Peptides against a protein of PDB entry 1IK9. Designs and how they scored, part 3

Target 1, 211 residues: chain A of PDB entry 1IK9
Amino acid sequence: MERKISRIHLVSEPSITHFLQVSWEKTLESGFVITLTDGHSAWTGTVSESEISQEADDMAMEKGKYVGELRKALLSGAGPADVYTFNFSKESCYFFFEKNLKDVSFRLGSFNLEKVENPAEVIRELICYCLDTIAENQAKNEHLQKENERLLRDWNDVQGRFEKCVSAKEALETDLYKRFILVLNEKKTKIRSLHNKLLNAAQEREKDIKQ
Target 2, 207 residues: chain A of PDB entry 1IK9 as posed
Amino acid sequence: MERKISRIHLVSEPSITHFLQVSWEKTLESGFVITLTDGHSAWTGTVSESEISQEADDMAMEKGKYVGELRKALLSADVYTFNFSKESAYFFFEKNLKDVSFRLGSFNLEKVENPAEVIRELIAYALDTIAENQAKNEHLQKENERLLRDWNDVQGRFEKAVSAKEALETDLYKRFILVLNEKKTKIRSLHNKLLNAAQEREKDIKQ
Target 3, 195 residues: chain A of PDB entry 1IK9 as posed
Amino acid sequence: MERKISRIHLVSEPSITHFLQVSWEKTLESGFVITLTDGHSAWTGTVSESEISQEADDMAMEKGKYVGELRKALLSVYTFNFSKESAYFFFEKNLKDVSFRLGSFNLEKVENPAEVIRELIAYALDTIAENQAKNEHLQKENERLLRDWNDVQGRFEKAVSAKEALETDLYKRFILVLNEKKTKIRSLHNKLLNA

## One batch from the design tools (peptide; made by RFdiffusion4, then SolubleMPNN)

Design b2_p16_6_s4
Fold by OpenDDE base, seed 4:
Structure b2_p16_6_s4 (fold): chain B 211 residues (1-211), chain C 211 residues (1-211), chain A 16 residues (1-16)
Amino acid sequence: as target 1 above (211 residues)
Amino acid sequence: as target 1 above (211 residues)
Amino acid sequence: DEEVKEFEKKIEELLS
């Protein structure tokens, strides 16, 4: 079961933060349980897949698009853009919400809720879920932080090896050229010496012929 | 202000999860506000630095050690090892907690709380804090996840450059040696040719003298 | 022959 708790403001009680819990198995499309609380009272309703389909049909909206709007309305909280308006009557237990566009407001959905007999139990369970979620997220965060630190060390180690490899390549090239130049110059000197010996031998032979 | 909410079980109401909120500025040692709730009622008390010091002195415990025990008791929740026992009287508003060791239980601290007149407001604020903490931890988690993915890419990029650098170093060394060997072999061939010319010139001169 | 001469020339350029 998946769950999301969001903060909402009711049109009837704009000064009192309400909490909207939505619980579902795999997809919101398959139905969900909605729970509303003000921290004192709680109200719960179950919305079936058939009710979701009927609301989509009554709106002449494609079911996937409608479910997409339900996700935005019910799971995100009222974002700062008052795109969704929430209404609840404590007397009738009727919950409805509207999407406010620039020039058009329309009812997105409505649910009959029931007042919870023991709201304290629902509130305690809601707080327990929040605390569990905090603990799980902290554990994930600590794990990711440790992994981040590991990856950063590994990156620095490879970077340092890479820089050493670059420097070693340049040093090798320079050393090999220097060594080659020395050997080549020795060979050039030996060739020049041998040419001079040949020239001298030719000059001596020309002297011996001239007697 | 720092805050921690924990789950506790009261000896008087072991079936009902209570929530213990502790709020402090920088250190628990400088004093704190404690709030207890069962999801219906709430109780709050302020504990001063002087009261913490007095409790430490009355226990003949070093203040830093005592504050360390307070942190474990009040901020960790009752871990699965029932090391800390919490007691609260709704009638007297007296809260006390004990540390249970193998053969010795001792009172660690006691606080006079006051019943909150509007518990729903305290509960709503507590839930708001939990939801804010969830959102902050999710944002941190998403950030760390993205950073880990970045670091992993950066590591792979440097690793690939390092491997290319190693291969390029080996290839450079091999290529330079091959080129050097070719040039040196040409010079060696020229030296051998010049020596042969010198030997032939000497043999011709020796023939001319014998003639 | 030409490649060796070019390499000799490059070596001479590195010596200059």
Scores: peptide ipSAE 0.035, ipTM 0.843, DockQ to the pose 0.653
Fold by OpenDDE base, seed 2:
Structure b2_p16_6_s4 (fold): chain B 211 residues (1-211), chain C 211 residues (1-211), chain A 16 residues (1-16)
Amino acid sequence: as target 1 above (211 residues)
Amino acid sequence: as target 1 above (211 residues)
Amino acid sequence: DEEVKEFEKKIEELLS
């Protein structure tokens, strides 16, 4: 089961933060359970896939688009844009919410809720879910932090090896040229010496012909 | 203000999960506010630095060690080891907890709590804190995930450059040696040719003398 | 032959 808890403000009770829990299996489209609480009382309703489909049809909206709007309204909480207005009557247990656009507000959905007989149990379970979610997220954070530290160490190691490889390539080139020059100069000196010996031998032969 | 919420079980009500909130400034040693709730009622107490110091002295325990035990008991929740037992009387509002060691249980601390007049407000505030903590942890997780992905890309980039540098170093060495050998072989051939000319000139001179 | 002379020249230029 997937679950999302959001804080909301009711138009009738704007000074009292309420909490909207939505629970579903795999997708919100397949239906969901909605729970509203003020920290003292709780109200629950079940919305079926057929009700979601009917509401999308009544709105003349494509089902996937409608479910996308439900997801924004019911799971995101009142984001900073106050795009969604929530209404609830404790007397009728009727919950409805509106999407506020610039020039038009329209009802996005409505649910008949039932007052929970033991609200403390629902509240405790909601707090338990929050604490479990905190623990899971903390464990994930600790894992990601350790992985970041590992990746940074591994990056620094390879970077240091790369810099050494660049320097070693430059040093190799320089060393090989220096060594080659020494050998080449030895051969050039030997060639010059042999040419001088040939010139001297030719000069001596020309002297011997001239007696 | 720092805060930690933990689920606990009371010896008197083991079937009902309770929530223990501890709130403090910088360090638990400087005092704290403790809040207990069952999701319907709430009880709050304030523990001063002087009370913590007195309790440490009464236990003949070093203050830092005592605060370390308080931190484990009150902030960690009942970890899987059930090392801490919590007791609360709703009639007396007396809260105490024990550390269970193999052969000895001892009282680690006790607090007089007061019943909160508006428990729903305390519960709503507690749920708000949980939701804020979830949002903060989620933002941290998303940040760490993006950083991990960046670090992995950066590692793969430098690793690929390093491998190219290694290959380029080996190719450079091989290419330089091949080129050097060609030049040296030319010089060796010229040396051999000059030696042969010198030998021929010496043989001709020896013929001219015998003639 | 030409490639060797060019390389020898490059080596000589590096010596200078």
Scores: peptide ipSAE 0.036, ipTM 0.842, DockQ to the pose 0.706
Fold by OpenDDE base, seed 1:
Structure b2_p16_6_s4 (fold): chain B 211 residues (1-211), chain C 211 residues (1-211), chain A 16 residues (1-16)
Amino acid sequence: as target 1 above (211 residues)
Amino acid sequence: as target 1 above (211 residues)
Amino acid sequence: DEEVKEFEKKIEELLS
């Protein structure tokens, strides 16, 4: 079961933060349980897949688009743009919400809620869920932080090895060329010496022919 | 201001989860505000630095050790080992907690609380804090996850460059040695040719002398 | 002379 709690402002009580909890299985389209609380009273309602389908049909909206709007309205919290307006009558237990566009506001959905007899249980459970979520997210954060520190160390280690490899490659090339020049110069010196010996032998032979 | 909310079980109402909020500035030693709620009623009390010092003195405990025990009791939640037992009288508004050791339980601290007139405001604010904390922790998790993905990519890129550098170093060494042998063999062939010319010149001179 | 011979030998060993 998935759950999202959002802060909302009711048109009837704009100064009192309300909390809208939505709980569902896998997809919001399959139905959900809505819970509204002001921290003293709680109201709950179950919205079936058939009701969602009927609301989509009544709006002449494609079901996937309608569910997409429901998700934005009910799970996003009141975004700073007041795109969704929430209305609730504590007397009728009727909850409805509107999408506000520039020139048009329209009702996006409506639900009959029921007043919870023991709101303290609902509130305690809601707080428990929040505390569990905080603990889980903190544990994930600590894990991700430790992984980041590990990955950064591993990156620095490989980077340092890479830089050493580059330097070692340049040093190898330089050393090999130096050694090669020494060997090559030795062979060139031997060639020059042998040429001089050949020239001397030819000059001596020319002297022997000239008595 | 720092805040910690914990679930606790009261000895008087073990079946009803209570929430213990502690709020403080910088250090718990400088004093704190304690808030207790059952999701319907709330009780609050301010604990001063002087009261903390007095409780430490009355216990004959070093203040830093006492504050360390307060932190474990009030901020850790009821750990699974029931090391801390919480007691609250809704009639007297007296809150006290004990540390349970194997053979000895002792009172660690006690606070007079006051019943909050509008518990719904306290509960709403507590839920708001939880929701804000969840949102902040989610944003941190998403950031850390993106950083982990970045660091992992960067690590893979450097690792791949390092492996290419190692291979390029070995290839460079092999190529240089191949080129050097070709040049050396050419010089060795020239040396051999010059030696043969010297031998032939010496043999011809020996023929001319015999002649 | 010896260093040159060692290098020549190392070249020959790498190409063998």
Scores: peptide ipSAE 0.078, ipTM 0.845, DockQ to the pose 0.589
Fold by OpenDDE base, seed 5:
Structure b2_p16_6_s4 (fold): chain B 211 residues (1-211), chain C 211 residues (1-211), chain A 16 residues (1-16)
Amino acid sequence: as target 1 above (211 residues)
Amino acid sequence: as target 1 above (211 residues)
Amino acid sequence: DEEVKEFEKKIEELLS
């Protein structure tokens, strides 16, 4: 089961933060349980897949698009751009919400809720879920932080090895050329010496023929 | 102001999870505000620095050690090793907690609380704080995840460059040696050819003298 | 032969 808790403001009670809990199995499309609380009272309702389909049909909206709008409205909380307006009557237990566009507002959905007899249990469970989520997120943060530190070390290590490899390549090339030049110059000197010996021998032969 | 919310179990009400909120400025030693709630009622008390000092003195415990025990008891929640036992009387509004060791239990601290007139506001604010903390932790998780992905890419990139550098160094060394051997062999061949010419010239001279 | 001469030339250019 997946769950999301969001804070909302009701048009009827704009001064009191309400909390909207939505719980579902795998996908919101399969239906969901909605719980509203003001920290004192709680109201719960179940919305079936068939009701979601009917609401989509009544709106003449494609089901996947409708579920997408439900997800934005019910799981995002009141995002900073008050695109969704929430209404609830404590007397009728009727909950409905609207999408506000520039020039048009339209009802996105409506649900009948039932007042919970033991709201304290619902509130405690909600707080427990929040605390569990905090603990899980903290553990994930600590893990990710340790991984970041490891990856940074590993990057620095390979970067340092790479720089050493570049320098070692350049040094190797330079050293090999220097050594080769020394050997090559020795061979060139031997060739020049042998040519001079041949020239001298030819000059001596020409002298011996001339007696 | 720093805050921590923990779930606790009261000896008097072991079936009902209670929530212990502690809020303080900079250090718990400077005093703190404690709030207890069961999701329906709330109780609050203020503990001053002087009270903390007095409790430490009464326990014959060094203040820093005492504050360390307070931090473990009040901020860790009921950790899995039930080392701390919490007691609260709703009638007297007296809260106290004990540290349980193998053979000895001792009272660690005690506080008088006052029943909050509007517990719903305290509960709403507590839930708001939990939701804010979740959002902050989620944003941190997303940031750390993106950094991990960046660091992993950067590591793979430099690792690939390093491997290419290693291979290029080995290839360069091999290529240079091959080229050098070719040039040196040519020079060695020229030297051998010149020596043979010198030997032939010497043999011809020896024939001309005998003749 | 030409490659060896070119390499000798490149070596001589590095000496200069």
Scores: peptide ipSAE 0.035, ipTM 0.843, DockQ to the pose 0.639

Design b2_p16_7_s1
Fold by OpenDDE base, seed 4:
Structure b2_p16_7_s1 (fold): chain B 211 residues (1-211), chain C 211 residues (1-211), chain A 16 residues (1-16)
Amino acid sequence: as target 1 above (211 residues)
Amino acid sequence: as target 1 above (211 residues)
Amino acid sequence: SEEVEEFEKKIEELLK
C-alpha cells in the first residue's frame, strides 16, 4: 500500500490547515482511501476504480488524464498556484475539489466521506506514518551521504593518479629525448672523426705519390 | 529552534501510542519545551536550564552526563530496549520518566505539564512539521542522489582518461624507442662503412709500399 | 631514409 499525506486548505475553513491522506494499492486508478483531518476530527471515504471511471466518463475525460489530475490534486497538496480548490462540508460529509484555470473552473471530483468515530486513532496512525517516513528518509540520506563521500574519495584518488600519469608521460618523453641526443651526438662525433681520418689518409697517399 | 518528535508508550496507557515533541534552542541543556499528545489531547511544559541543572544536582549526576541521558530518553523515543519508561498522569499533568537498568530503576526526570486548550492546533502544527521534514529530507535525498550520479560519471570519466594516459605512455615509450633504434642503426651503418673504407685504404697503402 | 633525417631534425629542434 502506498500513501501520501498533503496539507490542504478548505474553502469553508481557510485558516485551518487540513490534512489529506490518500492511500492506494500500486496505482491510484485502482481506487483509493481518502482521509481528511483537522487534527481533531477525521473523515474517511473509499473511492473505487468504478467510481474513478464513472467520474472520468461524466467529465468526458480520458481515464489516464483524469487519474493524472487526481494525482496532482490529491497527492501534491495545493501547490502554490492554487490550481486546485478543496471543499468539504462537515455536515453532509461531502468532499469535492475543483480545478481552477484562468477562464474556467470545473469540478474535478467529489467524494462522500464518513466521520470517523475515533479520530485520535487515525491521527496517531498518521503521525506514526510521518515519523516512519522521516526515519526511512533519514536512513536513506545518511546512506547517500556516506556513498557521496566514498565516491568523492575515489574520484580524488583516480584524479591524483591521472595527474601523476600525465606528469610521468611528459617526464618520460623529455628524458628519452635527452638520452637519445647524447647517444646521437656521440655517433655524430665518431662519424666526423672517421671522416677526418679518411681525409688525412687520402692526403698522405697523395703526398706519397708525389717523389 | 530544533525539535524532535518521538513516539512513546505511557505506563498508564500502553496500548495508545503517544507523541513526545521536544523543542529547544541550539542545545537541550539550555532548556526545552516538551509537548505530549495522544492525537486528541495535548499537554505542554517548559523546562528551564535551571531545572535541568537542579535535576542533575539532585541526582548527583554530572550535568553533561544528565543531558546526555535526557537526549537519549526524550529525543530517541523508547528504543527497542525499553531502557526508558514514561509515566504521565492526565489528572495531575505530571510527567516523569525512569531509566531501567538490569538491577536498578531510577527516575531520570519529571516535568509538570499543562493541558493545551486547543490540542487540534498543536496536533496540526506537529503534522505540518512532520510533512515539512519529509519534504526537506526528500529534497536532500534527491540532491544527494543526483550528486552521487554526477560523482559516479566524473569518476568513470577520470578513470577512462587515466587508462588512456597509461596506454598512451606505454605507446609513446615504445614508439620513441623504435624510432631511436632506426636512427641509431643508420649511424652505426655509417660508422661501419667509414671503418671499412679506412681499412681498405690502409690495405691499398700497404700494397703500394710492397709494390 | 628521409624519415630518419626528419626525425633527427625534430630531435634537434626539440633540444634547442
Scores: peptide ipSAE 0.058, ipTM 0.843, DockQ to the pose 0.571; fails the geometry check
Fold by OpenDDE base, seed 5:
Structure b2_p16_7_s1 (fold): chain B 211 residues (1-211), chain C 211 residues (1-211), chain A 16 residues (1-16)
Amino acid sequence: as target 1 above (211 residues)
Amino acid sequence: as target 1 above (211 residues)
Amino acid sequence: SEEVEEFEKKIEELLK
């Protein structure tokens, strides 16, 4: 089961924060349980897949698009754009919400809720879920932080080795060329010396023939 | 102001989860506000720095050690070891807690609480704090995840460059030695050829002197 | 060979 709790404001009670809990299995399309609370009272309702399909048809909206709008409205809370308006009557237990566009408001859905007999249990379970979620998220944060620190160390180590490898490649090339020039110059000197000896021997032979 | 909410069980109501909220400024030693709720009723009390000092003295405990025990008891909730036992009387509004060691239980502190007139407001504010904390922790998780993915890419890139640099260094060394051997062999061949010419010239001179 | 002479020149150029 998946769950989302969102903070909402009701048009009828704009000064009192309400909480909208939605619970579902796998996908919101398969139906969901909706719970509303003001921290004292709670109201719940179950919405079936058939009701979602009927609401989509009544709106002349493609089901996937309709479910997409439900997800935005019910799982995001009142987003920063106040795009969704929530209405609830405690008397009729009728909950409905609208999407507000620039020049158009339209009803996106409506649900009959039932007043929960033991709201304290629902509220306690909601707080427990929040605390468990905080603990899980903190553990994930600590894990990710440790991995981040590890990866940063590993990156610095490889970067330092890479820089040393670049410098060592350049130094190797320079050193090999220097050593090679020394050997090459020795061989060139030996060739020059042998050529001079050959020239001298030829000059001496030409002197000996002229007697 | 710092805040911690913990789940606790009361000895008198072991089947009902309670929530213990502690709020303080900078350090728990400077005093704190404690709030208890069962999701229907709430009770609050203020503990001053002077009361904390007096409780430490009454226990014959060093203040820093006492505050350390308060922090463990009140901010961790009932830890996995059930080391702390919480007691509350709804009639007297008297809250006290004990530390349980293997063979010894001792009272660690006690507070007179007052019943909150509007518990729904306290509960709503508590849920708001939980939701805000979840949102902040989720944003931190997403940030850390993105940084982790960045660092992993950067590490892979540098690692790949490093491996290429190592291979290029080995290839450079091998290639330079192959080229150097070719040049040196040519010079050695020229030296051998010149030596043979010098030997032949010497042998011809020795023949001409004998003739 | 021409290749060796070119390499000798390149070595001499790199060490100037």
Scores: peptide ipSAE 0.057, ipTM 0.843, DockQ to the pose 0.547
Fold by OpenDDE base, seed 1:
Structure b2_p16_7_s1 (fold): chain B 211 residues (1-211), chain C 211 residues (1-211), chain A 16 residues (1-16)
Amino acid sequence: as target 1 above (211 residues)
Amino acid sequence: as target 1 above (211 residues)
Amino acid sequence: SEEVEEFEKKIEELLK
């Protein structure tokens, strides 16, 4: 089961933050349980897949698009732009919400809720879920932070090895060229010496022919 | 202001999860506000720095050690080992907690609380804090996850460059040696050719002298 | 001279 709790403002009680819990299995399309609370009273309703389909049909909206709007309305909290307005009558236990566009507001959905007999249990369970979620997210944050620190160390280590490898390559090239020039110069000197010996031998032979 | 909410079990109502909120500025030693709720009623008390000091003195405990125990009791939740037991009388509004050791239980602290007149406001604010904390932690988790993915990519990129640098160093060494041998062999061939010319010139001169 | 001969030997050994 998945759960999302959002704070909402009811049109009838805009000064009192309400909490909208939605609980569902896998997809919101399969139906959900909606719970509304003001921190004193709680109201719950079950919305079936058939009711979701009927609301989509009544709106002449494609079901996937309708479910997409439900997800935005019920799971995103009151977005900063008041795109969704929530209405609830505590007397009738009728909950409905509207999508507000520039020039048009339309009802997106409506649910009959029932007053919970023991709201304290629902509120305690809701707080427990929040505390569990905080603990899980904190543990995940600590893990991700440690992993980031590890990855950063590993990156620095490889970067340092890479820089050393670049420098070692340049040093190797320079050393090999220096050594090669020494060897080459020695061979060039031997060639020059042998040429001079050949020239001297030819000059001596020319002297011997001239007596 | 810092805040920690923990679930606790009261000795008087072990089947009903209670929530213990502690709010403080910088250090728990400077005093704190304690709030207890069962999801229907709420009780709040202020604990001053002087009261903390007095409780430490009455226990004949060093203040830093006492504050350390307060932090474990009040901020860690009911640890899995029931090391801390919480007691609250709704009639007297007296809250006290004990540390349980193997053979000894002792009172660690006690606070007079006051019943909150509008518990729904306290409960709503507590839920709001939980939801804010969840949202903040989720945003941090998403950031850390993206950073981990970045660092992992950066690590792979540098690792790949490092491996290429190692291979390029080995290839450079091999290529330079191959080129050097070709040049050296050419020079060695020239030296051998010049030596043969010198030997021939010496033999011809020896023939001319015998003539 | 010796350093040159050692280098020549090392070159010859690497190409064997």
Scores: peptide ipSAE 0.108, ipTM 0.846, DockQ to the pose 0.485
Fold by OpenDDE base, seed 2:
Structure b2_p16_7_s1 (fold): chain B 211 residues (1-211), chain C 211 residues (1-211), chain A 16 residues (1-16)
Amino acid sequence: as target 1 above (211 residues)
Amino acid sequence: as target 1 above (211 residues)
Amino acid sequence: SEEVEEFEKKIEELLK
């Protein structure tokens, strides 16, 4: 079972924050239970898949699009844009909500609710769900924090190894060239020495021919 | 202002989850406001720094240690270990709690509460705080998740650069040695050629002397 | 070979 609680304002009671709970299985399309509370009284209604389908048909709206609008209205909370207006009569227990567009407002849905006999139980359960959700989200945040600290340490370790590898590559190249030059210079000196010996031997032979 | 809400069970009403809200400024040591609710009624009391100090003295406990116990009892929630027992009389509005140790239970604190005239307002505010806390924690969670994904990408990038650096170092060393060997072999060949010319010149001179 | 002479020159240039 999935659940979302949102705060809403009723057109009839704009000074009293109400809470709208929606509960469903896997998708809103399959139907849902709606609960409204003012912190003292509670009202509940069940909306079937058939009612959702009928309302989509009556609106000449594709069902998936209609369910998408229901999700925004009922689950997103009263977002800062007041795109959705909520109405409830405590006398008739009739709940309806409208989508407000620039030049057009239209009823998005309506539900008959029933007054809950024991509202305190519904309110306690709602608070329990909020506290459980807080605890779960805190545990996730603590886990992600530890993971981020780990990843940062691991990144710093690899970065440090990479910098050392770059430096070691440059040092290796420099050292190898220095060593090679020493060997090469020794060989060049030996070649020059042997050439000089050949020149001297040729000069001596030319002297011996001239007696 | 800081706040914590926890679920508790009262010894007198163990079947009905109660909610204990504690509100304070910076530290519990400076005093706090306690609110109890059953989802229908609410009770509130204020505990001063002086009362906390007096209770610590009466218990012959160091104030910081006593505040540490209060924090565990009142803010941690009813942890799975049932270390704390809560008692409340709706008639006297007297709230007290005990710490249960293996062989000793002792009263940790007691407060006179007052029945709230408008409990629905307190309950609505409590639910609002829970919903705000959920939203804040969700935003933190989303931020940490994005940061985690960033850090993982950055780690993979540096790791890939490091592996390429290692391979490039090995390839550089191998390439330099191959090139050096070619040069050295040419110089060694030149040295051998010059030595052979010197030997031939010496043999010719020895023939000319015998001649 | 020309390649070895070029490498010797490059080594000598790096040594200057």
Scores: peptide ipSAE 0.055, ipTM 0.843, DockQ to the pose 0.595

